Peptides against a protein of PDB entry 5EIB. Designs and how they scored, part 257

Target 1, 366 residues: chain A of PDB entry 5EIB
Amino acid sequence: VDLEPGTMDSVRSGPFGQIFRPDNFVFGQSGAGNNWAKGHYTEGAELVDSVLDVVRKESESCDCLQGFQLTHSLGGGTGSGMGTLLISKIREEYPDRIMNTFSVMPSPKVSDTVVEPYNATLSVHQLVENTDETYCIDNEALYDICFRTLKLTTPTYGDLNHLVSATMSGVTTCLRFPGQLNADLRKLAVNMVPFPRLHFFMPGFAPLTSRGSQQYRALTVPELTQQMFDSKNMMAACDPRHGRYLTVAAIFRGRMSMKEVDEQMLNVQNKNSSYFVEWIPNNVKTAVCDIPPRGLKMSATFIGNSTAIQELFKRISEQFTAMFRRKAFLHWYTGEGMDEMEFTEAESNMNDLVSEYQQYQDATAD
Target 2, 366 residues: chain A of PDB entry 5EIB as posed
Amino acid sequence: VDLEPGTMDSVRSGPFGQIFRPDNFVFGQSGAGNNWAKGHYTEGAELVDSVLDVVRKESESCDCLQGFQLTHSLGGGTGSGMGTLLISKIREEYPDRIMNTFSVMPSPKVSDTVVEPYNATLSVHQLVENTDETYSIDNEALYDICFRTLKLTTPTYGDLNHLVSATMSGVTTCLRFPGQLNADLRKLAVNMVPFPRLHFFMPGFAPLTSRGSQQYRALTVPELTQQMFDSKNMMAACDPRHGRYLTVAAIFRGRMSMKEVDEQMLNVQNKNSSYFVEWIPNNVKTAVCDIPPRGLKMSATFIGNSTAIQELFKRISEQFTAMFRRKAFLHWYTGEGMDEMEFTEAESNMNDLVSEYQQYQDATAD

## One batch from the design tools (peptide; made by RFdiffusion4, then SolubleMPNN)

Design b2_p24_5_s2 (from b2_p24_5, 13 letters changed)
Fold by OpenDDE base, seed 1:
Structure b2_p24_5_s2 (fold): chain B 366 residues (1-366), chain A 24 residues (1-24)
Amino acid sequence: as target 1 above (366 residues)
Amino acid sequence: AKYKMEFFPRKPLPFSGTILPFTA
């Protein structure tokens, strides 16, 4: 789905364009112009019914519909505005299905789009209310991983998207292979989301190795486990050491000893015990899938629900506030039928979310 | 005048290659 045809043409002409049914390409002509309100109230609203018709058709063809997965950016107009409109409409029609998102957070390091903080804040407001689980994929963290860990001097969207794809493949492993922990979207939500609004995850993927060091690095369970819990390996631009994990899931892939995995997972929890909440019992879950990702002998994917994710929302909020106090570009949103009050409500709800994370960070077991 | 936000064409970040060795 896009409000621009060129993205769909790029997907269709790509090496995997044939995976998608031609009839499942729904696209507009005008684009959202990096305006959330165009995506949500005007251009996106004109296209949403055509998307819902496809969603219904594909849902009816499912033997067992678990839920929906949206991949979108929060900095743009289409992914943010139309994406959140779609989430709302799908939630209205399928209230008993899981809504999962892979939400790409904007960064000034990756984009010069001045209005990204508005689009992100307005999107987060919708995601708080209408998703059951959201993977926060921060372009800042992805850029920093590419530059620092992967030694890419000039990271690209191709490089960033490769990290995203590896992570998405990792977190969906349990859904795609039988007999795993979190074998369905609902079970994932139950294990990862102790509080309904606190459903924003920091993902991570291991191994991450620079091209120059790949030949010399052995892939071991201890190294995967250590890298997954490294703050520099998080795909959300927050330091887990500044917060506490509410819940964690680790998904190992490849032929390895389950005993060794359990030992290493216990060791890393014990070493980092100060960074876990004590009042959620058994808050770390581990899965092992014998099937490695393509091109690797083994991998591990991390899913963290951490109160440190508030650092990401604070960054967006600070950028939002700096623009909104000046009423900068506000007329572009109000001109699409949006009220100024919706900005204030979105800012408030994101600040409430930050406050909720802080409350649970400071909570002690009585 | 409909201010078309000129999509400043995001300079495509220069493609530096695949991160994971896609062993072909």
Scores: peptide ipSAE 0.045, ipTM 0.471, DockQ to the pose 0.018; fails the geometry check
Fold by OpenDDE base, seed 4:
Structure b2_p24_5_s2 (fold): chain B 366 residues (1-366), chain A 24 residues (1-24)
Amino acid sequence: as target 1 above (366 residues)
Amino acid sequence: AKYKMEFFPRKPLPFSGTILPFTA
């Protein structure tokens, strides 16, 4: 789905374009112009029914519909505005199904779209209420991984999207292969989300190795485990050491010793015990799939529900507040039928979410 | 500490067609 035709043509002409049904390409002509309000109330609202018709048709063809997965950006107008409209409409029609998102967070390091903080704040407000689980994929973190870890001097959207695709493949491993810990979306949510609003995850993937170092790197369970818990390996621009893990899932892939995995996972928890909440028993879950990703002997994918995710929301909130206090660019949103109150409500709800994460960070076992 | 919002100029993320072999 897109409000621009060019993206659909790129997907259709791509190496995997043939795996999608032609009728499942739903697109507009005008785009959202990086405006959440165009995506949510105008251009997106004109297209949403055509998307819902496709969603219904595909849902009816499923033997067992677990839920929905949306991949979208929060900085643009289409992914943010229309994406959150679509989430709302799907939630209304399928209230018993899991809503999962891969939400790409904007960063000034990657994009100079001035209104990204508005689009992101308005989107987070919708995601808090209408999703069950959200993977926070931060363009800042992706850029920093590409530059610092992968040693890419000029990271590209291809390089960023490669990290995203690896992460998405990793977190969905349990859904795609039988006998795993999180065999369905609902079980993942039950294991990862202790409180309904606190469903924003920090993903990570290991191994991440620069091209020049690949030939010298052993792939071992200890090295995967160490890299997976490294703050520099988080695909959200948050330091886990500034918060506490509520829950963690680790998904190992490849032929390895389950005993060695359990030993390393216990060791990392014990070494980092101050960074876990003590009042959630067995809050670290481990899965091992014997099927590696292609051309890797082994990998590990991290899913962290941490109170440190508040650093991401604080960054967006600070940028939002700086513009909104001046009413900068606000006329582009109000001109599409939005009220200034919707901005204030979205800012408030995101600040409440930050306060909730802080409360659970400071909570002790009484 | 005052975070100076350094306006990092848009580095156009060149599409490097190098799919790192994430060995799918």
Scores: peptide ipSAE 0.007, ipTM 0.410, DockQ to the pose 0.016; fails the geometry check
Fold by OpenDDE base, seed 3:
Parts: sequence; C-alpha cells; structure tokens
Structure b2_p24_5_s2 (fold): chain B 366 residues (1-366), chain A 24 residues (1-24)
Amino acid sequence: as target 1 above (366 residues)
Amino acid sequence: AKYKMEFFPRKPLPFSGTILPFTA
C-alpha cells in the first residue's frame, strides 16, 4: 500500500515482487507530502476502503486469522497517517485480532523532513491505543549498527532494510514454526506486554559481523547472547542501561544445545540483573528453532520491552513541543481537516506514556 | 552531523507500508 504509484512499481520489479498478488497492490496518485493529516484524513481516507477490501479478502482466505502485521514509517505522511488510519479501521473491524507493527522511528540525524516530530507524535498516539505490539526501529540505530558494527563506510537504505528484514524474520520465527515459545501473536503479546500501553519493543539481531570478519568469526551461543544484549546492537536509539527490562524474548535459530542456550541466557540475566525489574518473575523467555536463517549457521533475535524506550519518546516529544509552541507548519495539518486539539492530545498521551514507563522503572518489589 | 546514506541506484524504493494477515 502506498499513496504514490512508484513504490508499487519498485516492489513489483524487485526480487520478491512476484510473491504478491497483483490485485493486492493498492496505491494512490498524489502522495501524502510527508503530512500525517493527508495520510489520515484526505488522500489516505480516499484509499482506505480499497485497502480494507483487500484486507478482508485476504483475511477470509485464512484458515485461522491470528492478527495483522504492519510495516511503516512514522516520519512520512503515508506510513504514519495512512498506516495509523488502517490500524484504526482494522482494529474496529477485527477487535479480537492482534495488531503488530514494525514502526520506523524518525531521527533528525538521518532525515531532512522538518515535520517528522508531528507525524511521529500523532502516529504514536494512535499506536498506543490501537496496537498490541510495536517494534520500534530507529534509522539512527540502524545506521550506527551499519557503520560501527558492520563497518560499512557509506550505509545505504538497502543496508538498513537488510537489518530490518533480518529482525522481522527473527521475531516471526515462532509464528512460522509452530510448537515453540511465542508460537502465535497473542502468546507473544501475553509474554511481552505486562501493561497494555507498554507494548513498544526494542529489537535486535545477532550475529552482526563485518564482511571482513565473517570468515574468522565462529558463531557460538555465548557470542550470540553477548551481542544480542549489547546496547550497541539495539535497533532502537535508546540505551537499555538507562532503564529496566520489563520483559525480554530471545529467539535462537540453528542447531545448538538448548542447555548451552539456557546457561548463557541465565548468565546474561545474572550479569545484567540491575537492568531487569525485580517484580516480574521469569520475565526472560527463550525459544530455539533448529532451522537457521539462510546463509547463517545460527542466529539470535532479541525483543526487549524496556523502560529505556522512554528516551525515544522524550526525544520526539521535545522536538514536537519546540515546533508546536511556535505553531510551525501547523496550517498544513489544519488545512487537511485536523484540529489543533489532536496535537495537544497526542502530546499529552506521549508524555503520559513516558511517565508510565518511568513509574514502572522506579517501582520496587515491596 | 547528519548521517550520509546512499540510495540504491535502480533498487526498489523501500515499501512505505504493508499489512499482512497472520494465520495459525
């Protein structure tokens, strides 16, 4: 789905374009112009019914519909505005189904779009209410991984998207291989989300190895475990050491000893015990799938629900507040039928979310 | 400092959004 036709042509011409039905390509002509309001109230609203018709058709073809997965950007107008409109409409029609998102967070170091703080804040307001699970993916964190860890001198969006793809493949492993921990979307939500609003995850993937080091790196369970819990391996631009993990899931793939995995996962929890909440027992979940990802002997995918994610929301809120106090660019949103109150409500809900994360960070076992 | 990212020449633009239903 896009408000621009050129993205659909790019997907069709891509190496995997043929895996999608031609009729499932729904697109507009005008684009959202990086405006959330165009995505949500005008251009996106004109297209949403056509998307919902496709969603219904594909849902009816399912033997057992668990839920939905959205991939979108929160900085742009289409992914943010139309994406959150679609989430709302799907939630209305399928209230008992899990809504899962992979949400690309804007970073001022990566993007030139001045209105991204508005688009992100308005999107997070919708995601807080209408999603069950949101994987926070920060372009800054992805760039830093590409540059520092992968030793890419000039990271591309293709390199960033490769990390996203590896992570998406990792987190969906349990869904694709029944009988494991988190084998369905609802079970993942139950294990990962102790409080309904606190469903924003910090993802990570291991192994991440530079091309020059690939031949020399032994892939071991200890190395995967150590890299997976490294703050530099997080795909969200927050430091897990500045918060506490509410819950963690680790998904290992490949032929490995379950005993060795359990030992290493226990060791990393004990080493990092100060970074976990004490009042959630057994808050680390581990799954092992014998089927490795393509081209690797083994991998690990990390899912962290950490109160440190508030750093991401604080950053967005600070940028939002600085613009909104000046009413900068506001007329582009109000001209598409938005009320100024929707900005204030979204800002308030973002600040409440930050306060909730802080409360649970400071909570001690009585 | 702004990060310098290169666009893929002739590679498909990143898909802005997709929704997939999941089944058991």
Scores: peptide ipSAE 0.000, ipTM 0.298, DockQ to the pose 0.020
Fold by OpenDDE base, seed 2:
Structure b2_p24_5_s2 (fold): chain B 366 residues (1-366), chain A 24 residues (1-24)
Amino acid sequence: as target 1 above (366 residues)
Amino acid sequence: AKYKMEFFPRKPLPFSGTILPFTA
């Protein structure tokens, strides 16, 4: 789905363009112009019914519909505005199905689009209410991983999207291969989401190795375990040491000892016990899939529900507030039929979410 | 014709190719 036709042509011309049904390409002509309101109330609203018709058809063709997965960007107009409209409409029609998102968070390091804080804040408001699971993929963290860990002098969208694809492949491993702990979206939600609103995940991937160092690194379970818990490998721009893990899932892939995995996972928890909440017993889940990712002998994917994720929302809120207090660019949203109150409500709900994460960070086992 | 307003363009990030040892 896109509000621009050129994106569909790019997907069709890509190496995997033929895996999608031609009739499942739904697109507009005008685009959203990086405006959430165009995505949500105007251009996106004109297209949404055609998307829902496709969603219904594909849902009816499923032997067992678990839920929906949306991949979108929160900084743009289409992914943010139309993406959240689609989430809302799908949630309304399928209330008993899991809504899962891969939500790409904007960063000033990666984009010069001034209104990204508005689009992100308005999107987060919708995601808090209408999703069950959201993987926070922060362009700032992806940029920093590419630059610092992968030693790329000038990270590109191709480089960032490669990390995203690796992470998506990792977190969906349990859904794609039988016999895993988190074999369905609902079981993942039950394991990862202790409180309904606190469903924002910090993903991570291992191994991350620069091209110059690949030849010299052994892939071992201890190294994977250490790297996936390293703050530098988090794909959300927050330091897990500034918060507490509510829940964690680790997905190992490749031929390895389950015993060694369990020993290393226990060791990392014990060494980092101060960074976990003490009042959620057995809050770390481990899965092992014998099938490695293509081109690797082994990998580990991390999913963290951490109160440190509030740092990401605080960053967006600070940027939002700085613009909104001046009413900068606001007329481009109100001109599409939005009220100024919707901005205030979205800011409030995101600040409430930050406060909820802080409350559970400070909670003791009393 | 509704005026097609576009915001500031995204920073163009060139493609440097695959970094991770696994490619589709």
Scores: peptide ipSAE 0.011, ipTM 0.387, DockQ to the pose 0.020

Design b2_p24_5_s3 (from b2_p24_5, 14 letters changed)
Fold by OpenDDE base, seed 4:
Structure b2_p24_5_s3 (fold): chain B 366 residues (1-366), chain A 24 residues (1-24)
Amino acid sequence: as target 1 above (366 residues)
Amino acid sequence: AKYKMEYFPRKPLPFSGTILPFTA
């Protein structure tokens, strides 16, 4: 789905374009112009019914519909505005199904779009209410991984999207292979989300190795485990050491010792015990799939529900507030039928979410 | 006046065709 045709043409002409049904390409002509309100109330609202017709048709063809997975950006107008409209409409029609998102967070390091803080804040407001689980994929973190860890002097969208694809493949491993932890979206939510609003995950993938170091790196369970819990490996620009883990899932892939995995996972928890809440028992879950990702002997994928995710929301909130206090560009949103109150409500709800994370960070077992 | 939000060009991150070897 897009409000621009050019994106659909790129997917259709791509190496995997033929795996999608032609009728499932739904697109507009005008685009959202990086405006959430165009995506949500105008251009996106004109297209949403055509998308819902496709969603219904594909849902009816499912033997067992678990839920929905949306991949979208929060900085643009289409992914943010139309994406959140679509989430709302799907939630209204399928209230008993899981809503999962891969939400790409904007960063000034990657984009010069000045209104991204508005689009992101308005989107987060919708995601808090209408999703069950959201993977926060932060373009800032992806850029920093590409530059610092992968030693890419000039990171590209291809390089960032490769990290995204590896992560998406990793977190969906348990859904795609039988006999795994979190074998369905609902079990994932039950295991990862102790409080309904606190459903924003920090993903990570290991191994991440620069091209020059690949030949010298052993792939071992200890090294995967160490890298997976490293703050520099988080695909959300948050330091887990500044918060506490509510829940963690680790998905190992490849032929390895389950005993060695359990030992390393216990060791990392014990070394980092101060960074876990003590009042959630068994809050670390581990899965091992014997099927490695393509091109690797083994990998580990991290899913963290941490109160440190508030650093990401604070960054967006600070940027939002700096613009909103000046009423910068508000006329572009109000001109599409938005009220200034919706900006204030979205800012308030995101600040409430930050406060909730902080409350659970400071909570002790009485 | 329909202020066309000027499409703030995303900084085109150069497309490096570099498939990182961890193609999942």
Scores: peptide ipSAE 0.008, ipTM 0.484, DockQ to the pose 0.020
Fold by OpenDDE base, seed 3:
Structure b2_p24_5_s3 (fold): chain B 366 residues (1-366), chain A 24 residues (1-24)
Amino acid sequence: as target 1 above (366 residues)
Amino acid sequence: AKYKMEYFPRKPLPFSGTILPFTA
């Protein structure tokens, strides 16, 4: 789905374009112009019914519909505005289904789109209320991984999107291979989300290896485990050491010893015990799938529900507040039928979310 | 009023079809 036709042509011409049914390509002509309100109230609202018709049709074809997975950006207008409109509409029609998102967070390092803080804040407000699980994929963290870890001198959106795809493949492993931990979206939510509003995940992937170092790297369970918990491998721009993990899931892929995985996972928890909440017992879950990802002997994917994610929301909130106090660009949003109060509500809800994360960070076992 | 969708400029990262080494 897009408000621009050119994105659809790129998908169709891509190596996997033929896996999608042509009728499932729903697109507008005008775009959103990086305006959340255009995505949510005008251009997106004109297209949403056509998308919902496709969603219904595909849902009816499912033997067992677990839920929905949306991949979108929060900095743009289409992914943010129309994406959150779609989430709302799908939630209304399918209230008992899991809503999962892969939400790409904006960063000033990657984009000069001045209104991204508005689009992100307005999106987060919707995601807090209407999603069950949100993977926070920060363009800043992706860029830093590409540049620092992968040694890409000039990271591209292709490079960033490749990290996203690897992570998406990793986190969905349990859904694609029955009998694993978190074998369904609801079970993942139950294991990962102890508090309904605190459903924002920090994903990570291992191995992250530069092209020049690939030939020298032995992939081992200890190395995967160590890298998976390394702050530099987090795809959200927050430091886990500044918060506490509420819950963690680790998904290993490839032929490895379950015993070795369990030993290494215990060792990493013990080494990082100060970074876990003490009042959630057995808050680290591990899965092993014998099927490696393509091109790798083994991998590990990390899912962290950490109170450190508040750093991401604080960053967005600070940027939002600095713009909103100046009433900068508000007329672009209000002119699409949005109320100025919705900005204040979105800011408030995001600040409440930050406060909730801080409360649970400071919570001690009695 | 047809609100002219003013495109708020993005800093374009270049697009690359580069497959990262771990997917080769």
Scores: peptide ipSAE 0.025, ipTM 0.559, DockQ to the pose 0.020
Fold by OpenDDE base, seed 1:
Structure b2_p24_5_s3 (fold): chain B 366 residues (1-366), chain A 24 residues (1-24)
Amino acid sequence: as target 1 above (366 residues)
Amino acid sequence: AKYKMEYFPRKPLPFSGTILPFTA
């Protein structure tokens, strides 16, 4: 789905374009122009029914519909505005199904789009209310991983999207292979989301190795386990050491000893015990799938629900506030039918979310 | 006049097309 035809043509002409049904390509002509309001209230609202018709058709063809997965950006107009409109409409029609998102957070290191803080804040407001699970994929973190860990002097969208694809493949492993932990979206939500609003995850992937070091690096369970808990490997730009994990899931892939995995997972929890909440019992879950990702002998994918995710929202909020106090570019949103009050409500709800994370960070076991 | 927000061209990150090889 896109409000521009060129993105769909790029997907269709790509090496995997044939995996999608031609009739499942729904696209507009005008684009959102990086305006959330165009995506949500005007251009996106004109297209949403056509998307919902496809969603219904595909849902009716499912033997067992678990829920929906949206991959979108929060900095743009289409992914943010129309994406959140779609989430709302799907939630209204399928209230008993899980809504999962892979939400790409904007970064000034990756994009010069001035209005990204507005689009992100307005999107987060919708995601707080209408999603059950949101993987926060932060372009800030992806850029830093590419530059610092992968030693890419000039990271590209291809390099960032490779990390995204590896992470998405990792977190969906349990959904794609039988007999695993979190074998369905609802079970994932039950294990990962102790509080309904606190459903924003920091994902991570291991191994991450620079091209120059690949030939010298052994892939071992201890190294994977250590790397997946390293703050530098988080796909969200927050430091887990500045917060506490509410819940964690680790998904190992490849032929390895379950015993060794359990030992290493216990060791890393014990070493980092100060960074876990004590009042949620058994808050770390581990899965092992014998099938490695393509081109690796083994991998580990991390899913963290941490109060440190508030650092990501604070970054967006600070950028939002700096623009909104000046009423910068507001006329572009109000001209699409938005009220200035919707900005204030979105800012408030994101700040409330930050406060809620802080409350649970400071909570002690009574 | 519906203020058509002009498309602010994102400075695109260069696309290297390089899929990082998964470490074999």
Scores: peptide ipSAE 0.017, ipTM 0.512, DockQ to the pose 0.020
Fold by OpenDDE base, seed 2:
Structure b2_p24_5_s3 (fold): chain B 366 residues (1-366), chain A 24 residues (1-24)
Amino acid sequence: as target 1 above (366 residues)
Amino acid sequence: AKYKMEYFPRKPLPFSGTILPFTA
């Protein structure tokens, strides 16, 4: 789905474009112009019914519909505005199905689009209410991983999207291979989301190795485990050491000892016990799939529900507030039928979410 | 006003930990 035709042509002409049904390409002509309101109330609203018809058709073709997975950007008008409109409409029609998102968070390091804080804040407001699971994929963290860990001097969107694709492949492993922990979206939600609003995940992937270091790196369970829990390996620009893990899932892939995995996972929890909440028993889940990702002998994918995710929302909120207080570009949104109150409500809900994360961070076992 | 999206270069650099071969 896109509000621009050129993106659909790019996907269709791509190496995997033929895996999608031609009738499942739904697109507009005008684009959203990086405006959430165009995506949500005007251009996107004109297209949404056509998308819902496709969603219904595909849902009816499922032997067992678990839920929906959306991949979108929160900085751009289509992914943010139309993406959240779609989430809302799908939630209305399928209230008992899991809504899962891969939500790409904007960063000034990656885009000069001045209104990204508005688009992100308005999107987060919708995601808080209408999703069950949201993987926070932060362009800032992806850039920093590419630059610092992968030693890419000039990270590209292709490099960032490679990290995203790796992570998406990792977190969906249990859904794609039988006999795994978190074998369905609902079980993942039950294991990862102790409180309904606190459904924002910090993803991570290991191994991440620079080209110059690949020849010197052994792929071992200890090294995967150590890298996966490293703050520098988080694909959300938050330091887990500034918060507490509510829940964690680790998905190992490849031929490895389950015993060694369990030992290393126990060791990393014990070494980092101060960074876990004590009042959620068995809050770390580990899965092992014998099937490695293509081109790797082994990998590990991290999913963290951490109160440190509030750092990401605070960053967006600070940027939002700095613009909104000046009413900067607000007329571009109000001109599409938005009220200024919706900005205030979205900011408030995101600040409430931050406060909830802080409350659970500070909570002690009674 | 056309917001100039200053795009990062879209040309993917070959990822060092190639999990999926970028089919170039």
Scores: peptide ipSAE 0.017, ipTM 0.426, DockQ to the pose 0.018; fails the geometry check

